Peptides against a protein of PDB entry 6RGO. Designs and how they scored, part 100

Target 1, 392 residues: chain A of PDB entry 6RGO
Amino acid sequence: MALKLLGFNQDATCFSVISSNKGVTIYNCDPFGKCFELEKSTSNDEELDFLVEMLFSTSLIAVVDKTIGASKRKKLKIVNTKRKATICELTFPHEIMDVIMNRKIICVVLKSDQIFVYDISCMKLLRTIDVRGEKLKSTSKFRNSEAVGDIGVRVSLSTDNNSILCYSSYSKSDKENAPLNDIVVFDALKCIQINVLPAVHQSNIVCIACSPDGMLMATASEKGTIIRVFKTIDTENDEPILVNEFRRGSRPSRISEMKFNHDNTLLACVGESDTIHIFALPVTTTEADANEDDTLQQSSHSLSSSINGLQYISKGLANRFGKIIVSKIPTQSQQRHVAYIKIPENAKYRIGFPKDTTNTIHICGEDGNYLVYSIPRNEVGPCTLVKSNTFD

## One batch from the design tools (peptide; aimed at target 1 C88 R103)

Design b2_p30_6_s2 (made by RFdiffusion4, then SolubleMPNN; from b2_p30_6, 12 letters changed; failed a check: the pose's geometry)
Amino acid sequence: DELKKEREELEKEAEEILKKLEELKKEELK

Design b2_p30_6_s3 (made by RFdiffusion4, then SolubleMPNN; from b2_p30_6, 15 letters changed; failed a check: the pose's geometry)
Amino acid sequence: SSLEKERKEEEKRAEEILKKLEKLAEEKKK

Design b2_p30_6_s4 (made by RFdiffusion4, then SolubleMPNN; from b2_p30_6, 13 letters changed; failed a check: the pose's geometry)
Amino acid sequence: SELEKERKELEEEAEKILEKLEELEKEKLA

Design b2_p30_7 (made by RFdiffusion4)
Pose (drawn by RFdiffusion4):
Structure b2_p30_7 (pose): chain A 327 residues (1-135, 151-284, 335-392), chain P 30 residues (1-30)
Amino acid sequence: MALKLLGFNQDATCFSVISSNKGVTIYNCDPFGKCFELEKSTSNDEELDFLVEMLFSTSLIAVVDKTIGASKRKKLKIVNTKRKATICELTFPHEIMDVIMNRKIICVVLKSDQIFVYDISCMKLLRTIDVRGEKIGVRVSLSTDNNSILCYSSYSKSDKENAPLNDIVVFDALKCIQINVLPAVHQSNIVCIACSPDGMLMATASEKGTIIRVFKTIDTENDEPILVNEFRRGSRPSRISEMKFNHDNTLLACVGESDTIHIFALPVTQRHVAYIKIPENAKYRIGFPKDTTNTIHICGEDGNYLVYSIPRNEVGPCTLVKSNTFD
Amino acid sequence: EEPEIHYHKSEEEALEEIEELLEEAEEEAE
C-alpha cells in the first residue's frame, strides 16, 4: 500500500514517515537525508505503526505501537536515535490516540479522553485530566515554546439533552492551572485544533460549519473570550485534518480533504490569502520553519516533499522552490 | 487503573540520559 501516516515536527526541521514496507524513516529538510531508520518489527504486510511525535531536532523520540494489537494501546517507548536504545517504557490503561511534546511538558492522549501530563525531566505525572469522566474523539494541541500551554476540546452542559458536543478549554500545563474555558464555539463537533508556538493563539475546526475561528488564549479578558477573526471556507464544506501557526503568528496554514491548501494571514500586527494546489485523493501534512516567514514545507503521502514560497502582497498561488522525493 | 514506568537501566542512569538529551536540545536551540 501507499506510504501512509505522515507525522510533522514542531520546528519544521524534519518529518516522520511510516514506510509501508519496513519500520519508520525520519528524513531531514536541510540538508535532506535519512536521519533515522527503525528496523524490522513486523509480521504481516498492512499492519501499521501509528503514532510518532518527536523533539525539535534531537535524538529523543516518542514511539507508540508496531503490532496491530500485541503491544499497542498500552505502550510508550523513549528512544535515542544515535544508539537505538529504549530508555523508559510507560504503560497506560487505554489506547493512545495522540502524543504531543515540547521542551518541558509531554502529553499523552488516550482513547478514553484521558490526558496524562508529565514533567519531562523526571517523567513524574503532573495531572490526570478526566475529560470524559466529567461529562469522533478529542483533539488536543500544545504550544511549542516554553510556558507550554495546553488546549483541548471538552463537552458542554447539554449532556442530558444529547451525547456529543464540543467547547474549548485553555489549560496551563506548566503550573497545572486551568486558565480559560471557552463556550460552544461551534454548532458541530471539533475535528482539529492548532495552538500557536508562543501559546497566545488558537484555531478551531468544525465538521459541519467548516469555518475556522481564532480566539485569544491567555491575555483574553476574563469576562468573555475574545474572537480574533474568521476565514472563508471556500466553495464547498470540507473536513480539516491539521492546521499550523507561523512563528510570528501572521500566517495560518490549513489542510484537509480538499483540492487546495489555504493560507490565512493575521491582523495581529482576510477571507483567503495564498492557495496551494494539491492532488485530490492524497493526504498531506504542513509545516514551516523558524528561519524565514516566506517558506512553507509540505509533506505528502504520494512520496514528494515540496517547499513553497508565499506572496506577501498578492492573492496569487504559492510558488514552488525546492523539491525532493521520498523512499 | 494507573500508569506504570518500566526502566531498562537503573533509575539514576535513565534519568541522566534524559537530562543529557535535554541539554543537547538546549544547545541545538542556540

Design b2_p30_7_s1 (made by RFdiffusion4, then SolubleMPNN; from b2_p30_7, 16 letters changed)
Fold by OpenDDE base, seed 5:
Structure b2_p30_7_s1 (fold): chain B 392 residues (1-392), chain A 30 residues (1-30)
Amino acid sequence: as target 1 above (392 residues)
Amino acid sequence: SKPTINWKLSKEEALKILKELLEEAKKLEE
């Protein structure tokens, strides 16, 4: 049967899949098993497409039926799975491209490059963000996104209550084909723009991950060779702080998902490649009292590659097209993965980090595998398989 | 055009259910 993965919830306690025969199924990770099933309302011959966003392990889900020809592609259903009942239905002016939520906020991304921010507690609209701005309202050429892999606005939301929203935006280039290579950081609760990271890649951003606390973001372009990690809020000399630059690979490959673990020590990425990559982040040791003497010479060759902070060299020449070029970290100083998982080349996988076990990763595949891996701490190498389950 | 909302329950009942589910989500954080 053709499975399509929708992904893990915020804490990797559940994942959702589309089965061509059944519709949407939600699985619990531990104990492993089906916890909810949503029957398809369409004929058997249509390729099923859905958006499903869960509120952690609760019975609250947001559902969009994206099946081709369905009049429902503009409708968001808020469903109580325990009652099998729709609470409300929101109808949008354009097709829904993405839905993300936390305990406070629902964000709805439209094909119009609009983001609608809702207070989940009352379903009140807090903000409409128009990512195209005023200039692009006249060019009603919706890119026929059918042919070029759906280059739209990408979003990520912190899983905490601070509700930091990161989204891709069009660069200030007067070109009709400006890339989506800027990042905006937005407080979704206060409805205030916090930061703008200009030109974080040379091409369109296709993947964004926000850390659970909203303090870090990871970005990848359509090339998927380099991942950049930035601070979301802090700036140095009004310039974005680049914390890390990771090299996933030398060959172009689309990254479909990235996730931080719950303590911001690891970043995982998955996509069209045969490998899930896990990168170590520098632990910001707060200057807590390093007074105690213990001289234990554990010669852990921590690959403290001193990432000399790439200062954004804003050459301050006030030419109108101030392309802030993110200086490329020299290829020799680019960090590699600390751990990896090999996956089947043709199977799409999704990733999640559980809250309670910072050195484990949950993965699920369109091959029907749900796998739990242990991440090595002291050495660069493969992850160890701890648990395996199958689903249909 | 603005998004429209269709409540499938009374607004009061819907808001009560949302509150119950959000309190459940909060207890899973604690």
Scores: peptide ipSAE 0.581, ipTM 0.953, DockQ to the pose 0.907
OpenDDE base, seeds 1, 2, 3, 4: peptide ipSAE 0.560, 0.559, 0.547, 0.571; ipTM 0.949, 0.949, 0.946, 0.950

Design b2_p30_7_s2 (made by RFdiffusion4, then SolubleMPNN; from b2_p30_7, 14 letters changed)
Fold by OpenDDE base, seed 5:
Structure b2_p30_7_s2 (fold): chain B 392 residues (1-392), chain A 30 residues (1-30)
Amino acid sequence: as target 1 above (392 residues)
Amino acid sequence: SKPTINWKVSKEEALEEIKKLLEELEELLK
């Protein structure tokens, strides 16, 4: 049976899959088992396509049926899984490309490069964000998303109450083909733009991850060789603070998902490669506990890669050349993974970090494997498999 | 065009159902 992975929920307590025979299935991670099934409405052998976003481990889900005709692709259903009932249905002017939620808000991304922000408690529209802005309204050429691969607005949302929304935006280049290489940081509750990170990559951003607290953001371009981690809110001299630059690999490979763990100490990435990479983030030592004299000379070569900030080289007065981010981090000093997991090359995987165990990662594959790994703390190396389950 | 909402029950019943699901969430996250 063809499985299509949808992903983990916000705390990696559940994951969702599409089965060609059954429709949408949600699995609980511990105890492992099916917790919900949404039957397919059609007997047709059409490849099932759904968006499913879970509200943690609650019975609230948001569902978009992308299989059946252009009318359903514009409809978001809010479903109670315990009742197997639709609470409400939202209809949008354009096809829904993505849906994300946290404890407070639902964000709906459209093919029109619009983001609709809702208060979940009352289903009230708080904001419509038009990422194209006024200039691109005239170019009614919807990039045929079929021919130029799925290059649209990417979004990530903090899982906490702060509701920090990070989204990709078009650079201010007067070129008709401006890349989606800017990031906007947005307070989704207050509906205020907090920050703008210009030209964080040379090409379109294809993956974004926000930390659970919304304080950090990771980005990857179409090349997927470099991951950049920024502070979301803080700026230094009105410039974005680059916290880390990680090298995933030397060969181009699409990154499909990135996740921070719950304490912002780890960043994981997965994609088309045979390897899940896990990177260590610098621990923010709060100044307070510096007093204890414990002379433990553990020569852990802290790869104190001096965080050489991103320099924006403005090439001259000509409004045509957007700010170019130049990494000050030498290619040789780019941090590699501290841990990894080998996965089958032909299987799409998803990743999640559980709340209670900061050194544990959950992964699931379209091969029908649900796997729990322990992440090594003291050594660079492979993760250890702790638990394995299969699903259909 | 603005998005439209179709309530499958009364709006009041739907909002009370969402409220209960959010209360369930706040209990699960304690």
Scores: peptide ipSAE 0.594, ipTM 0.957, DockQ to the pose 0.919
OpenDDE base, seeds 1, 2, 3, 4: peptide ipSAE 0.588, 0.583, 0.581, 0.593; ipTM 0.957, 0.955, 0.955, 0.957

Design b2_p30_7_s3 (made by RFdiffusion4, then SolubleMPNN; from b2_p30_7, 15 letters changed)
Fold by OpenDDE base, seed 5:
Structure b2_p30_7_s3 (fold): chain B 392 residues (1-392), chain A 30 residues (1-30)
Amino acid sequence: as target 1 above (392 residues)
Amino acid sequence: EKPTINWKYSKEEALEILKELLEELEKLLS
């Protein structure tokens, strides 16, 4: 049977899948088992396509049926899984590309490069963000999504109450084909732009992850060779703070998902490669507990992350808008993974970090495997498999 | 065009259900 992974919820307590025969199934991670099924509405052998976003482990889900006709692809259903009932249905002017939620808000991304921000408590529209801006509305050439590959606005949302929304934006170049290589940081509750990170990669951003607290953001381009981690809010001299630059690999490979763990000490990435990579982030030692004594010379290989600030090279007097972020981090000093998981080639996997176990990662595959791994603390190496379950 | 919302229940009943689910969330995250 063909499985399609939808992903984990915000705290990795549940994951969702599409089964060709059953429709949408939600699994609980512990105890492992089915917690909800959305039956296939049609007897047709059509390939099922859905968006499903969960509100943690609650009975609230957001569902988009992308399988059947242009009208359903514009509809977001808010569903109570316990009652098996739709609470409300939202209809948008364009096809829904993504849906994300946290404790306070739901964000809906359209094929029109618009982001709609709602208060989840009342389904009130708080903001419409037009990523193309008003000038591009006249050129109604929707990139025919057939010829221009899966390049659209990417979004990530903090899982906390701060509701920090990070999204990819078009560079302020007079070129009709500007890349989606800027990042905007937005307070989704206050509906204010906090920060803009210009030209964080040379090509379109294809993956973004926001930390649970919204203080960090990871980005990857179409090349997927370099991952950059930035502060979201803080700036130095009105310039973005690059915290880390990680090398996933030497070969181009699409990154499909990135996640921070709950305490911002780890960043995981997965994609088209045979390897999930886990990177260590610098622990911000708050100065406080410089208390006493114990002499244990554990050789902390201080991964001295030289915070080499991103320098903007301005090309020429006239094009002030073409600040390219140039990493000053030498290619030799780019941090590699601290841990890894080998996965089957051609199997799509999703990743999640549970809240209560910062050194544990949950993964699930379109091969029907749900796996729990322990991440090594003090050694560079493979993760250890702790638990395995299968689903269909 | 602006997005439209269709409530399947009375808006009042739907808002009460949303409130109950958000109170469930607060208990799960406490």
Scores: peptide ipSAE 0.582, ipTM 0.956, DockQ to the pose 0.925
OpenDDE base, seeds 1, 2, 3, 4: peptide ipSAE 0.569, 0.565, 0.567, 0.572; ipTM 0.954, 0.953, 0.953, 0.954

Design b2_p30_7_s4 (made by RFdiffusion4, then SolubleMPNN; from b2_p30_7, 15 letters changed)
Fold by OpenDDE base, seed 4:
Structure b2_p30_7_s4 (fold): chain B 392 residues (1-392), chain A 30 residues (1-30)
Amino acid sequence: as target 1 above (392 residues)
Amino acid sequence: EKPTINWKYSKEEALKILKELLKEAEELEK
């Protein structure tokens, strides 16, 4: 049977798939099993296409039927899975490309490069973001997006209540073919722009991940060779802070998904490659106020290995033409612990990090495999398979 | 064009259901 993966929910407790025979199925990860099924509305042998976004492990889902006809592709259904009932239906002027949510916000991305931000509690529209912005008022030519591959606005939302929205934007270049290589950081609750990261890649951004707390963002371009991690809110001298630069590989390969773990210590990526890569992030010691005086004098010579966390202050060489060139982090700093998972060639996989187990990753494939891996802490190497299940 | 919303129930009943589901999501965070 042809399976199509929709992905994990925010905490990797569930994942969604399209089965060509059944429709949409949601699986629970632990205990493993079907928790919801949305039957096919049509008896036709048409290839099923859906967007499904689940609100954590709750009975709330957002569904877009993309299978048949331009009208359905513009409709977002909010569904109570426990009641098998549609709560409301939103109709948009253009095809829905993506839907993301947390406990406060639902964001809807359209083929028009618009992002609609809603308060989930009342389905009130808070903001419309026109990513094509002020400059492109004139050229009503929607790029006939038939021929140019899946280049559109990418979004990621923090899973916390702060609701930090990161989205790709067009560079301010007067070229008709400006790349989607800027990032905007947006407070989705307050509806304010917090930050703009200009020209974070040379080509279009095809993948974005926001950390659960919204403090970090990872980006990948069409080349998928380099992943960059930035601070979202913090700036240094009004310049974006590049925290990490990771090399996924030497060969170009599209990254389809990236995820941070819950404590921002790991970043995983998956795509067209035979390998899921997991990068170690420096532990941002939040200076939690170490005011609690607990005098446990255990004289263990903490070799304060001054991990001179060389804050590679990426001095963005503002080249004379106002392009922030994100300074290349020295290749020596790329020698971080990298874990990996080998996956079948040409199998599409999705990734998720469970909240409670920061060194565990959930993966699922269009091959019908749900796999749980343990991530090695202290060594560069393969992840260890802990659990395996199959689905249809 | 502005997006439109169609409530399948009374808006009041639909908002009650949404509040119940969002409360479930907040309880799962604790």
Scores: peptide ipSAE 0.579, ipTM 0.951, DockQ to the pose 0.916
OpenDDE base, seeds 1, 2, 3, 5: peptide ipSAE 0.572, 0.571, 0.566, 0.566; ipTM 0.951, 0.950, 0.950, 0.950

Design b2_p30_8_s2 (made by RFdiffusion4, then SolubleMPNN; its pose is not in this set)
Fold by OpenDDE base, seed 1:
Structure b2_p30_8_s2 (fold): chain B 392 residues (1-392), chain A 30 residues (1-30)
Amino acid sequence: as target 1 above (392 residues)
Amino acid sequence: SEEKKRAEEEKKLKEEAEKILENLEELAKK
């Protein structure tokens, strides 16, 4: 049957899927099994499309029916899964493109490039962010957004209570066709912009991941060859801090999802390629504990150019993108490792990191596989399959 | 134990989500 993956919840304890026959199904990861089903309201052979955002392992979910022809694409439903009841419904002026939440905040992204920020406790609107607002003053041409493919505002929210929202924005270029290549960092609770990262890629940003604590952000462009990791809040001389630059591959390939693990030591990415990549993040030791004399030999092993996912810090890109201060990444020779998982070609996968096991990754595929992998420590290599289950 | 702390955090999160759902249901009836 055609499965469509919706993804994992914030702590990878559950994942959601669309089944053409059943509607939305939510699975628990451990013990593995169905925990909720939302039946399809229509008997039509229409391709079902939904957004489902689950608040961790709770009974609270947000649901959008995005099915083509459905007048519901502008409606957000809050559902109690224990009661199988819609508790409240919000209607938006435009189609909902994305929904993200934590314990405090719901963010709703519209096709109009607007972000609606709500207090989850009462569904009070805290802020409307208009990502086009500065640009609409210059160009009366509403681009018929129909012909511009899957390029829209991307968002990521910290899973903690600090509620750091990262979103893509249009560059301030006088060009009518300015790319979505800026990032804004926003305190969603206080409704304050805290940072702006200009021109983090040359093309539109198509994927963003915020760390659980909101201190790091990963970005990928339409090319999907380079992943950049920045500090979200901290700046050096009022300039953005680039912490890491990772090379996923040499060939262009779309990245659909990225995730940090709970302790910010790993970044995973998945997309249209046959490979999930997992990058090791160097632990930014705060300056205090630099005293331990551990003379671990600089084995300058020239990791051969053939390894997909090489950590590369291009000194030369600092000159091309202007104000990205490549912070002097402390030359702490922590062995940067890259792990990988091979996945079937043409199978879409989603990824999640469990809170309890920082070296474990959960993955699920539209092929009906739920897989748990162990990530190797301090080495470059394949992940080891620990657990497998199937779903339909 | 860490397991007990996790179970207490999960319980607290479930209770918080239930209170949110109850409050939203009361607000939707007005």
Scores: peptide ipSAE 0.553, ipTM 0.930, DockQ to the pose 0.774
OpenDDE base, seeds 2, 3, 4, 5: peptide ipSAE 0.262, 0.319, 0.485, 0.253; ipTM 0.819, 0.842, 0.908, 0.810

Design b2_p30_8_s4 (made by RFdiffusion4, then SolubleMPNN; its pose is not in this set)
Fold by OpenDDE base, seed 1:
Structure b2_p30_8_s4 (fold): chain B 392 residues (1-392), chain A 30 residues (1-30)
Amino acid sequence: as target 1 above (392 residues)
Amino acid sequence: SEEEKRKKELEELEKEAEEILKKLEELAKK
């Protein structure tokens, strides 16, 4: 059967899948099992396509049927899973591309490069963000939105109540073909732009992750070789702070998803590669705790040779991104641990971090595997498989 | 316990979701 993964919820307690025969199924991670099913409304052998965003492990989900008919692709349904009932429906002017939520906010991304921000408690529209709006004033040519392939506006929302929204925006270049390589940081509750990170990559941004607390964001371009981590709110001399730069690999490969763990100590990425990568983030010690770290210097010598390939602090990018203050990443030789999980070739996987176990990762594949891995804390190496389940 | 705190947090989340769903149902009937 063809499975299509929709992903994990905010705390990785559930994941959702599309089964060609059944429709949408939501699985609970612990105890493992089916918790909800949305039956296929049509007997047609058409490939099912849905968006499903779950509010944590609650009875509230947002659903978009993208399978058949241009009218359904424009409809957001709020569903009560306990009652198996649609509670309300919103219709949009364009096809829905993405839906994200937390306890306060729903964001709906349209094919028109518009982001609709709603108060979840009443589905009141707080803001319409037109990501093209500044550019459309200059170019009377309606680029047929058909010719811009898989490159649309990307979004990520903090899982906390602060509701920090990060989205990709078009660079202010006079070029008709300006890339989606700027990031805007937006307070979704107050409807205020907090920050703008210009040209964070040379090409279009295809993946964004916001930390649960909204204080960090990770970005990847269509090349997927370099992942950058920035502060969202904090600036140094009114310039964006680059906290980390990670190399996923030397070969171009699309990153489909990134996630922070709940304490901002780990960043995971997955995509078209046979490898899930997990990067250690340096704990930003507040200035007070700098005194005790003198003892860990001795063991660093032997592992230096193999790690050099995966962590490229590009000293050279400081000259090209003249306005990204690379905060002096304290040259504390904290071995930035990288863990990995090998996955089957051509299998699409999704990732999630559970709240209670910051060194555990949940993964699920279109191969029907749900896997729980333990992440090594103090070493570079493979993750250890702790639990496995299968789904259909 | 941490498990009791988590259980309580999940119960509070479900209650908040039920309150939202109820309010949305009342708004959709008007």
Scores: peptide ipSAE 0.553, ipTM 0.930, DockQ to the pose 0.726
OpenDDE base, seeds 2, 3, 4, 5: peptide ipSAE 0.530, 0.542, 0.458, 0.082; ipTM 0.924, 0.927, 0.827, 0.611

